Peptides against a protein of PDB entry 3V4L. Designs and how they scored, part 99

Target 1, 386 residues: chain A of PDB entry 3V4L
Amino acid sequence: GQPLAKDKVALLIGNMSYWEHPKLKAPLVDVYELTNLLRQLDFKVVSLLDLTEYEMCNAVDEFLLLLDKGVYGLLYYAGHGYENFGNSFMVPVDAPNPYRSENCLCVQNILKLMQEKETGLNVFLLDMCRKRNDYDDTIPILDALKVTANIVFGYATCQGAEAFEIQHSGLANGIFMKFLKDRLLEDKKITVLLDEVAEDMGKCHLTKGRQALEIRSSLSEKRALTDPVQGAPCSAEALVRNLQWAKAHELPESMCLKFQCGVHIQLGFAAEFSNVMIIYTSIVHKPPEIIMCDAYVTDFPLDLDIDPKHANKGTPEETGSYLVSKDLPKHCLYTRLSSLQKLKEHLIFTVCLSYQYSGLEDTVEEKQEVNVGKPLIAKLDMHRGL

## One batch from the design tools (peptide; made by RFdiffusion4, then SolubleMPNN)

Design b2_p14_6_s2 (from b2_p14_6, 9 letters changed)
Fold by OpenDDE base, seed 4:
Structure b2_p14_6_s2 (fold): chain B 386 residues (1-386), chain A 14 residues (1-14)
Amino acid sequence: as target 1 above (386 residues)
Amino acid sequence: SSTEIVSTDPELTL
């Protein structure tokens, strides 16, 4: 019979905004495109951008809580990375220069922890460089992996080689994601799918002789990403997993704010990623005596590190949101919250209405505080370990 | 438009 997954869970991490290293572009698009594809495959997807070491550890821990016996686990990483002695290290955005294994997450350690969950399939897709880091002389003593015969690694590049991104028209894909996305929905054994992706990369004149996909697998069964989820969650653990994922993806409800001047504002929320939310404001009613009227969001929690220069923009793109802009209402003011993982408390902020009456020179302001609770990933309290 | 391929390796940007 066709294999069944007990559930399907994916963690996607895209690191691009490095502090001490060159900034990347591809991880933004690659995580977003892969998220949408994996959702079509009935994966529960957690998608995270620009994580620190601590935030990456917590994201992996939360991902491991979603794993259980017969669950398909997929970890995707796009960012800086290295490979020492066959161990893959994902580099957090706060990693020092030079970085070492002590500043990075070892993928083989994550695999060990996934094997303890008795998962049905473990897929690692690593879109990172695999050069040796000569500044890291540590030989990690890894415990021997269990023989689970359910492991697939797709490395975007060969051992000791670089991964590349395609710079085109302000959007970039990683070379790996460019070819992976065209095949990811195919009902094929995951190793066969990745082999076809490797062939497509090898045929591309841009990629040929620069980057080649490496597949490492110990997969005894015909497992595919298309494998159906076993029906209604019958176990307490499956219910907990579904609730935990749902909790991490709950948006605030859209709000209608009413001001004393008779202006009505629609306040809306959209998820770009599990840790990235767009807030948008629109004027839905304005008295005719009010000639100018704008609704700004301000007074955000300091933990979110919101630059006011990038808040309250006339387009989503001016906030750095290029991917969800088509799904957003037009003629709003937009603010991008890119660090929801840092939110310790409820998201409380001020909506400031600035307006002018016909025949008055002075601008009037009215303010309303809004509490939207913990949006998206902020509900997981990834900080509870401190 | 020329498609440019850029390494994600930090050492190649030095």
Scores: peptide ipSAE 0.204, ipTM 0.741, DockQ to the pose 0.499
Fold by OpenDDE base, seed 3:
Structure b2_p14_6_s2 (fold): chain B 386 residues (1-386), chain A 14 residues (1-14)
Amino acid sequence: as target 1 above (386 residues)
Amino acid sequence: SSTEIVSTDPELTL
């Protein structure tokens, strides 16, 4: 019979905004496009941008809680990374310069923990450099991996080689995602799919002789990302997993705010990633005596590190949101919350209405506090323990 | 605009 997944869970991490290292661009598009493709494949996807070491550890821990016997686990990482002694290290955005293994997440340690969950399939897609880090002389004594015969690594590049991104005047994929996305939905054994991606990358004049996909697999079974999820979650654990994932993807409900002046504001929310939300405000009703009015958001929790200069933009693109702008209402003010993982409390903020009456020179302000609870990934309390 | 391919290696950007 066709293999069945008990469930399918993916963690996608894209690190770009490094503190002490060169900034990347491709991970933004790569994580977004891969998220949408994996959702079409019935994956439960957690998508996270710009994680610190601690946040990456917690994201992996939460991902591991979603894994169980016969579950398909997929980890995708795009960012800086290195490979020492056959161990792959993902570099967090807060990693020092130079970084070492103690500042980074070892993929083989994650694999060990996934093997303890008796997963049906373990897929790692690593869009990072695989050069040796000469500043890290640590030889990891890894315990012997279990012989599970269900492991697939897709490395975006060869051992000791660099990964590349496409830079042009707009948004572009990394080299790996550029080819992976065209095949990811194919009903093929995952190793066969990756071999076809490797062939496509090898035929491209841009990548030929610069970057080649490496596939490392022990996958003995014909498993595909297209393998159907087993029907209704019958176990308590499957219900808990579904609830945990659903919580991490719950947006606040859109609300209509009514001000004393008779202005009505629609406040809405959109997810760009599991840790990135767009807030938008629009004037839905204005009394005729009010000539001008704007509704801006302010007084965010300090944990979110929101620069007011980047808030309340006339376009999503001016906030740095290029991916979801087509799905957003027009003629709003937009604010991008890019660090929802940092939120310890409820998301409380102020909606300020600034307005003018016909024949009055003075601007009037009315304020309403809004509590939207914990949006998206903030429901997982990824900072539990700080 | 020429499409440029840029390394994600931090050492090459110094």
Scores: peptide ipSAE 0.210, ipTM 0.742, DockQ to the pose 0.514
Fold by OpenDDE base, seed 1:
Structure b2_p14_6_s2 (fold): chain B 386 residues (1-386), chain A 14 residues (1-14)
Amino acid sequence: as target 1 above (386 residues)
Amino acid sequence: SSTEIVSTDPELTL
């Protein structure tokens, strides 16, 4: 019969905004496009941008809690990385220069932990460089992996080679995602799908002789990303997994705020990623005696590191939100919260209405505090242990 | 616009 997945879970990490290393661009688009494709494949997707070492460890731990017997696990990473002695290291945004294995996440350690969960399929898609780091002399003594015959690695590049971005005016994919996205929905064995992606990449004049996909697999069964999820969650573990995923994707409900002056504001929320939310405000009612009014958001929790200069923009694009701007209402003020994994408490902030009456020169302000609880990934408390 | 290919290798600037 066709293989069945007990469930399908994906963790996607895109690191771009490095502190001590060159900034990347492709991971933003790559994580977003891959998230949308994996959702069409009935994956439970957690999508995270710009994680520190600690935040990456916690994201992997939470991902491993979603894995169980016969579950399909997919880890995608786009960012800086290296490979020493056949061990792949993902570089967090806070990694020092030079970085070492103690500052990075070893993919083979994650694979070991996934094998303990008796998963149905383990897929790693690593969109990072595989050059040796000569500043890391550590030889990881990895325990022998179990013979599970269910592992697939898609490396964006060859061993000892670099991965590349295609910079074209504005939003651009990494080379790997550019070709992967065109085939990802095909009902094929995952190794056959990746082999076709490798052929497509090899036909590209830009990448020929610079980057080639490497496929490493022990997959003995005909498993595909299209494999259907086995019906209704029959176990307590499957119910817990569904609830954990739902928590990580729950947006705050839209609110209608009423001010004493008679102005009504709509406050709305949109997810760009599991850790990135757009807040938007719009004036939905204004008394005729009020000639001008604006609704600003302010007084965010300090752990979110929100620069007021980047808040309350007239367009989503001015906040750095280029991907979801089509799905947002127009004529709002927009604020992008890009680090929801840092949020220790409830998201409490102030809505400040600034307005002017006809025939008064002075602006009047009214303020309301808003508590929206823990949005998206902040419900998982990924900061637990700090 | 010219399509540029940029390495994602962190220049380990010493």
Scores: peptide ipSAE 0.218, ipTM 0.746, DockQ to the pose 0.745
Fold by OpenDDE base, seed 5:
Structure b2_p14_6_s2 (fold): chain B 386 residues (1-386), chain A 14 residues (1-14)
Amino acid sequence: as target 1 above (386 residues)
Amino acid sequence: SSTEIVSTDPELTL
């Protein structure tokens, strides 16, 4: 019969805004496009941008809680990285220069933990450099991996080689994602699909002799990303997994705020990523005696590090949101919260209405505090322990 | 528009 997944879970990490290393561009688009494709494949997707070492560890731990016997697990990483002694290291955004193994996440350690879950398929898609880091002399003593036949690695590049991104005058994919996205929905064994992606990269004049996909697999079964999920969650563990995923994707409900002057504001929320939310405000009713009014959001938690210069913009693009702008309501003020993983408390902020009456020169202000609880990934309390 | 391919290796950008 066709193989069935007990469930399908993906963690996608895109690191681009490094502190001590060159900034990347491709991870933003690559994580977004891969998220949308994996959702069409019935994956439960957590998508995270710009994680510190601690935040990456917690994201992996939360991902491992979603894994169980016969679950398909997919880890995608786009960012800086290296390979020493056959171990792949993902570099967090807060990694020092030079970075070492103690500052980085070892993929083979994650694989060990996934094997303990008896997963039905483990897919690692690593869009990072595989050069040796000569500043790291640490030889990780890894415990022997269990002999399991359901592991697939797609490395964006060969061992000891660089990964490349496409710098264009706009948003562009990394080289690996550019070819992967065209085939990812195909009903093929995952190794056959990746072999076809490798052939497409090998035919391209841009990538030929610069970057080649390497596939490592123990996969003895015909497993595909298209394999159907087993029907309604019948186990307590499957229900817990579904609830845990749902928590990480729950947006605040849209609110209608009423001010004493008779102005009504709609406050809305949209997810760009699991840790990135857009807040938008719109005037839905204005009394005729009020000639001008604007609704600003302010007084955010300090943990979110929100620059007021990038808040309350007339377009999503002015906030740095280029991907979801088409799905947002028009004629709002927009604010992008890009670090929801940092939120320790409830998201409490102020909606400030600034307005003028006809025949009065003075601007009047009314304020309302809004508590929206913990949005998206902030429900997982990734900072419990700092 | 020139499509430039840039390495993601931090050692090449220093």
Scores: peptide ipSAE 0.215, ipTM 0.743, DockQ to the pose 0.525

Design b2_p14_6_s3 (from b2_p14_6, 8 letters changed)
Fold by OpenDDE base, seed 1:
Structure b2_p14_6_s3 (fold): chain B 386 residues (1-386), chain A 14 residues (1-14)
Amino acid sequence: as target 1 above (386 residues)
Amino acid sequence: SSTEVVSTDPNLSL
């Protein structure tokens, strides 16, 4: 019979905005496109950008809570990384220069923890460099892995080699994702799918002799990312997993704010990633005696580190949101909250209406405080332990 | 526009 997944869960991390290292571009597009493809494959996807060491640890811990017997687990990482002694290290955005293993997440440690969950399939897709870090002399003593025969690694590059981005006209994929995305929906054994991706990369003139996919597998069964999820959640654990995932993807409801002057504002919310939300405001009703009015959002929680210069933009693109702009209402003011994992409290902010009456030169302001609770990933409290 | 291929190795920019 066709293999069944008990459930399918993916954690996607894209690190770009490094503090002490070169900034990347591809992880933004790669995480977004992979999220949309894995959702079509009935994966529960958590997608996170620009995580610190602590935030990455907590994201992995929350991912491991979603794993159970016969669940398919997929970890994707795009960012800086290295490989020492066959151990792969993912570099957080706050990593010092030089970084060491103590500042990074070891993928083989995550694999050990996934094997303890008795998962049906473990897939690692590592879009990072695999060069040795000569500043890290640490030899990790890894415990012996269990013989689970259900592991697949897709490394974007060869051992000791670099991964590359394709820069073309602003937005572009990494080399690995460029080829992976074209095949990811195919009903094939995951190792066969990755081998076809490796052939496609090998035919590309840009990639040939620079980057090649490495596949490492112990997968004894014919398992695919297309494998159907076993029907209705029959276990308490499956119900908890479904609720936890739903909680991490719950947007605030759209609100209609009414001001004393008779202006009505629509306040709306859109998810770009599990930790990235767009707020948008629009004037839906204006009395005729008001000649001009604008609705600004302000007074965000300090934990979000919102620069007012990047808030209240006339386009989503001016906020750095290029991917979801087509799905947003037009003629709004847009604000991008890119660090929802930092939110300790409820998202409380002010909507400020600035307006003018016909025949008055002075601007009038009205303010309303809005509490939208904990949006998206902020509901998981990924800061629990500080 | 020329397609540029850029390394993601943080140590190449030193």
Scores: peptide ipSAE 0.211, ipTM 0.751, DockQ to the pose 0.565
Fold by OpenDDE base, seed 5:
Parts: C-alpha cells; sequence; structure tokens
Structure b2_p14_6_s3 (fold): chain B 386 residues (1-386), chain A 14 residues (1-14)
C-alpha cells in the first residue's frame, strides 16, 4: 500500500541577525518559501526567525512534543553552522565569537530525541557551512543512535565545505533552496528527490566546484514528503498535537475600535512567520467635521524591543515585510512585530487616534488600550524559564 | 545586476 504518515510536522529556523557574526540574507526567503511548500504538503509548519540559544532549545523542545510514533518530522535550518567529528552544530544569533558546542545546538542530539519518539521519517535539511570549528576542541560524547532506518540528511554543502548565499539587489534564495523549491512537491522517495536536486545544483555554473548537496540516508522504506496523513486524529496524542499546532498559529481577531469623536478604526493582524506578525490599522469611518485623522499603535511591551521609528509605516515594505505585502490590505499603517517568542505576557498596546476638527487649529488625541492575548508562537510560552 | 555568491562562513571576515 502507499505509506501513510500519522502526521507531518516541520520546524524551520532561519538565523540571519547575528550579534557577533556576519549577517545573512537568504534565510528570510528560504524559510518563507519552504513554509508555503510544506503547507501544501499538509505539514504542520513552525517557522521561526532569529533565535537565541535559549529560544532555539525551546523551539526544538516544542517540536519534539509534536512528534510521536509514525509522525514525519522535518527540521530545516538556515544560518551559520559548523561540523566537528561528524556532528552538525546550528549557531544561534546570540552565539559569542568564537562560538563553541556549548553555545550551539547539536543536530545529532535532536535526531536521538526524534528516534525516542519512534517517528515514521526524520528529515534534516541543513543550509549551513560544514567547516570544522578549530576554536572548539570539544568531542561530544553522543549516545549511540538507534538503527531506525528512517533518517535523511540533506546537507546544502559537502563535508568541510562552505554554504553560499546569492547576493542580489533584491530578495534571493540560498543556493540549496533555489533548487530544492522546484522539486519539493514531487511525489518521489525523499532520497530520490534530493538526488535530483543535487543533479540540478551540479549543472549550475554558480555552484559548480563551490557547493554540492550531500545526501546522507538510512531510509529502508519508500517515504515521500507527499505521503498522505492518516485520516481524522483518532488518538489523544494526535488531538493534543493538533490543538498545540492550532494554538501556535492562532492570529488575533480583527477589531473595530470606536472612538468618542465618532471615528472607527479597523485593527487587523497577519502572520509572516510563527514569531513575526504584522499589525495594520485603517480608518473605516470618519465624521465629516473631522478634516484630518491618523491612527497609530504605541506602548508595546518592552520585551518585543520595538523601535517606534519602524512602527506605523505607510507600506509593509518600510517595516521590513517584503513577503506578505501582497496579501495585506492597502492604505493602512503597518507595524512589524519580529520577536513574538520574547513575549512573556499578553500583547497589550495602545491605539492612538490623532485628529483635527474643521475650524480648530489644535490636534486632539484619543487613546484605547488593546489586549490581543498571546498571538502565534507566544502561546507556547517559549520563555517559561527567564 | 551582478549576482555575487558569498560564503556564509563567519571566519572569512577575520
Amino acid sequence: as target 1 above (386 residues)
Amino acid sequence: SSTEVVSTDPNLSL
């Protein structure tokens, strides 16, 4: 029969905004495009940008809670990384310079934990450098992996080699994602699909002799990313997984705010990533006696580190939101919340209406506090230890 | 537009 997945879960991490290391660009587009493709494949996709060590650990722990017997698990990582003694290390954005294994997440440790869940398939897609870190002499004592014959690694580059970005005047993919995205929806065994991606990369003049895909697999079964999810969740664990997933992807409901002057504001929310939300405001009703009015958002929680200079923009692109701008309503003011994982409490903020009456020179202000609860990933309480 | 291929190796900037 066709193989069935009990469920399909993916964690995608894109680290770009390093504190002590060179900033990257490709992970933004790569995580976004891969998220949309995996959703078309009926994956439950958590997509996270710019995680600290602590935030990465918590994201992996939450991902592991979604895994169970016969579930397909996919981990994608794009960012800085290294490989020592055949162990792959993902570098968090807060990693020191030089970084060591103690500052990084070991992929083989994650694989061990996935094997304990009796997963149906484990896929790792690692878009990072695989050079040795000569500043880390730590030999990780890893427990012996189980022989599960359900493991696939797609490394964007060869052992000891660099991964590369395409720097263009616009948004561009990393080299690996550029070829992976064109084949990811194909109904093929995952190793066969990755072999075809490796051949496509090998034909490209940009990558030839610089970067080559390495496939490392122990996959005894014909498993594909296209494999159908087994029908309605019959187990308590599948219900919990579906609820936990839904919780991490719940946007606040759109609100109509009414001010005393008779102005009505529409407040709306859009997800760019699981930890990135756009707030937008629009004036939907204005009394004729009000000649000018603007509605802006302010007084955000300090944990979100929102610079007011980047809030209340006339376009999504001015906030740094280039990917979802087509799906947003026009003629709003836009604010991008890029660090929802940092939110400890409810998202409370102020909507301020500034307006002028016909024949009055003075600007009047009205304010309303808005509580939207915990949006998206903030519902998982990724900071329960700080 | 020149397509530059840039390494993601943090150690190349030292």
Scores: peptide ipSAE 0.223, ipTM 0.758, DockQ to the pose 0.558
Fold by OpenDDE base, seed 2:
Structure b2_p14_6_s3 (fold): chain B 386 residues (1-386), chain A 14 residues (1-14)
Amino acid sequence: as target 1 above (386 residues)
Amino acid sequence: SSTEVVSTDPNLSL
């Protein structure tokens, strides 16, 4: 019969804004495009940018809670990384220079934990360098993996080699995602799909002799990312999993704020990633006596580390939001919240209206506090251990 | 536009 997935769950991590290491660019576009493709494949996708060690550990723990018997698990990582003694290490954004295994997440440890869940398929897509870290002499003693015939690794590069980005004058993919995205929706066994991606990379003049895909698989069954999800959730655990995922992707409802002067503001929200949200404000009604009015957002929680210089921009692009700008309403002020995982409390902020009456020189201000609860990933309480 | 291919190796900038 056609293989069935009990469910399909993906965790996508893109680390770019390193503190002590070179900044990357491709993970932004790669995580976004892969998220959209995996959603078309009926995956429950958690997409996260710029995670600390602690935040990465919690993201993996929450991902493992979504895994169960016969569930398809996909982990994608784009960022800095290394490979020591056949173990792959993902580097968090707060990793020291030099970093060691104690500052990094071991992919083979995650695989061990996924095997304990009796998953139907385990896919790892590792878009990172695989060079040895000569500052880390730690030989990880890994426990013996269970013999499961359901593992697929797609390494963006060969063992001991570098991964590369394509830098254009704008948004560009990493080398691996550039070819992966063209094949990902094909109804093929996942190893056959990755072999075709490897062939496409090998034909490209930019990548030939620089980067080659390595596929490592124990997959004995004809499993594809296109495999249908088994129908309505039949267990209490499947209902809880679906509710938990849905909560982590629930946007705040759009609000209409009414000020005493008779100005009405629309406050709206858009998700760029599971931990990145755009707030936008627009004037929807202005009394004729008011000649000018602006609505800006301020007084954000300190945990979000929002620079006021990057808030209340006339375009989404001026906030650093290049991906969702087409789906946003025009003629707003835009603010990008890029670290929703850091939110301990409810997202409370102030909407400030500044306005001027016809024939008065003085600017008047009115303020309203807004509580939107815990948006997106902030519902998972990724900080309960701090 | 010249396509530049840049390594993601953190150690190349040292």
Scores: peptide ipSAE 0.223, ipTM 0.758, DockQ to the pose 0.558
Fold by OpenDDE base, seed 4:
Structure b2_p14_6_s3 (fold): chain B 386 residues (1-386), chain A 14 residues (1-14)
Amino acid sequence: as target 1 above (386 residues)
Amino acid sequence: SSTEVVSTDPNLSL
């Protein structure tokens, strides 16, 4: 029979906005496209952008809590990285220059922890450079991995080589994701699927002689990403996992705010990623005596590090949201909250209505505080160490 | 539109 997954869980991390290193672009699109594809494959996907070392550790720990016996685990990483002595290191956005192993997450350590969960399949997709870091002379003494025969690594590049982005019309994809996305939905053994992706990369004139996929696997069974999830959650652990994932993906409900002047505002929320939410405001009713009327969001929690210059934009794209803009209502003001993992408390903010009456020169303001609880990933309290 | 291929190696900008 076709293999069954007990469940399917993916953690996708895209690091772009490095503090001390060159900024990347591809991880944004790559994490988004992969999220949508893995959702079509019935994966529970946590998608996170721009994580610090501490936030990456907590994201991995929360991902490991979703793993159990026979669960398929997929870790995708796009960002800066290096490989020393066959150990792959993912570089957090707050990593110093130069970074070392103590500032980075070792993928082989994560694999060790995944093997302790008795997972049905472990897939690592690493879209990062694999050059040696000569500033890190540490030889990590890793414990020997268990022989689980359920491991697949897809490295976007060869050992000691660079990974590349393809920039086109302001959007960039990683070379790996460009080819992976065209095949990811195919009902094939994951190693066969990745081998076909490697062939497609090798045929492309842009990638030929620049980047080649390396597949490293110990996969004794025919496992595919298309393998069906075993039916209704029969175990308490499966129910807990489903509830935990659902909790981390709960958006605030859309609200209709009513102001004393008789203006009504629709406040709405959209998820771009598990840690990235768009807030949008629209005027749904305006008295005829009010000639001008705008609804701004202000007074966000300091933990979110929101620059007011990037808030209340006339388009989602002006906030840096290029991906979900098609699914958003038009003619709003948009604000992008990109760091929901930093939120320690409830998301409380102010909706400020600025308006003018016909024949009055003075602008009037009314304010209403809004509490939307903990949106999306903020419900996991990732800022609280486990 | 030109397709640009850019390395993600942080050390190439040095």
Scores: peptide ipSAE 0.207, ipTM 0.749, DockQ to the pose 0.532

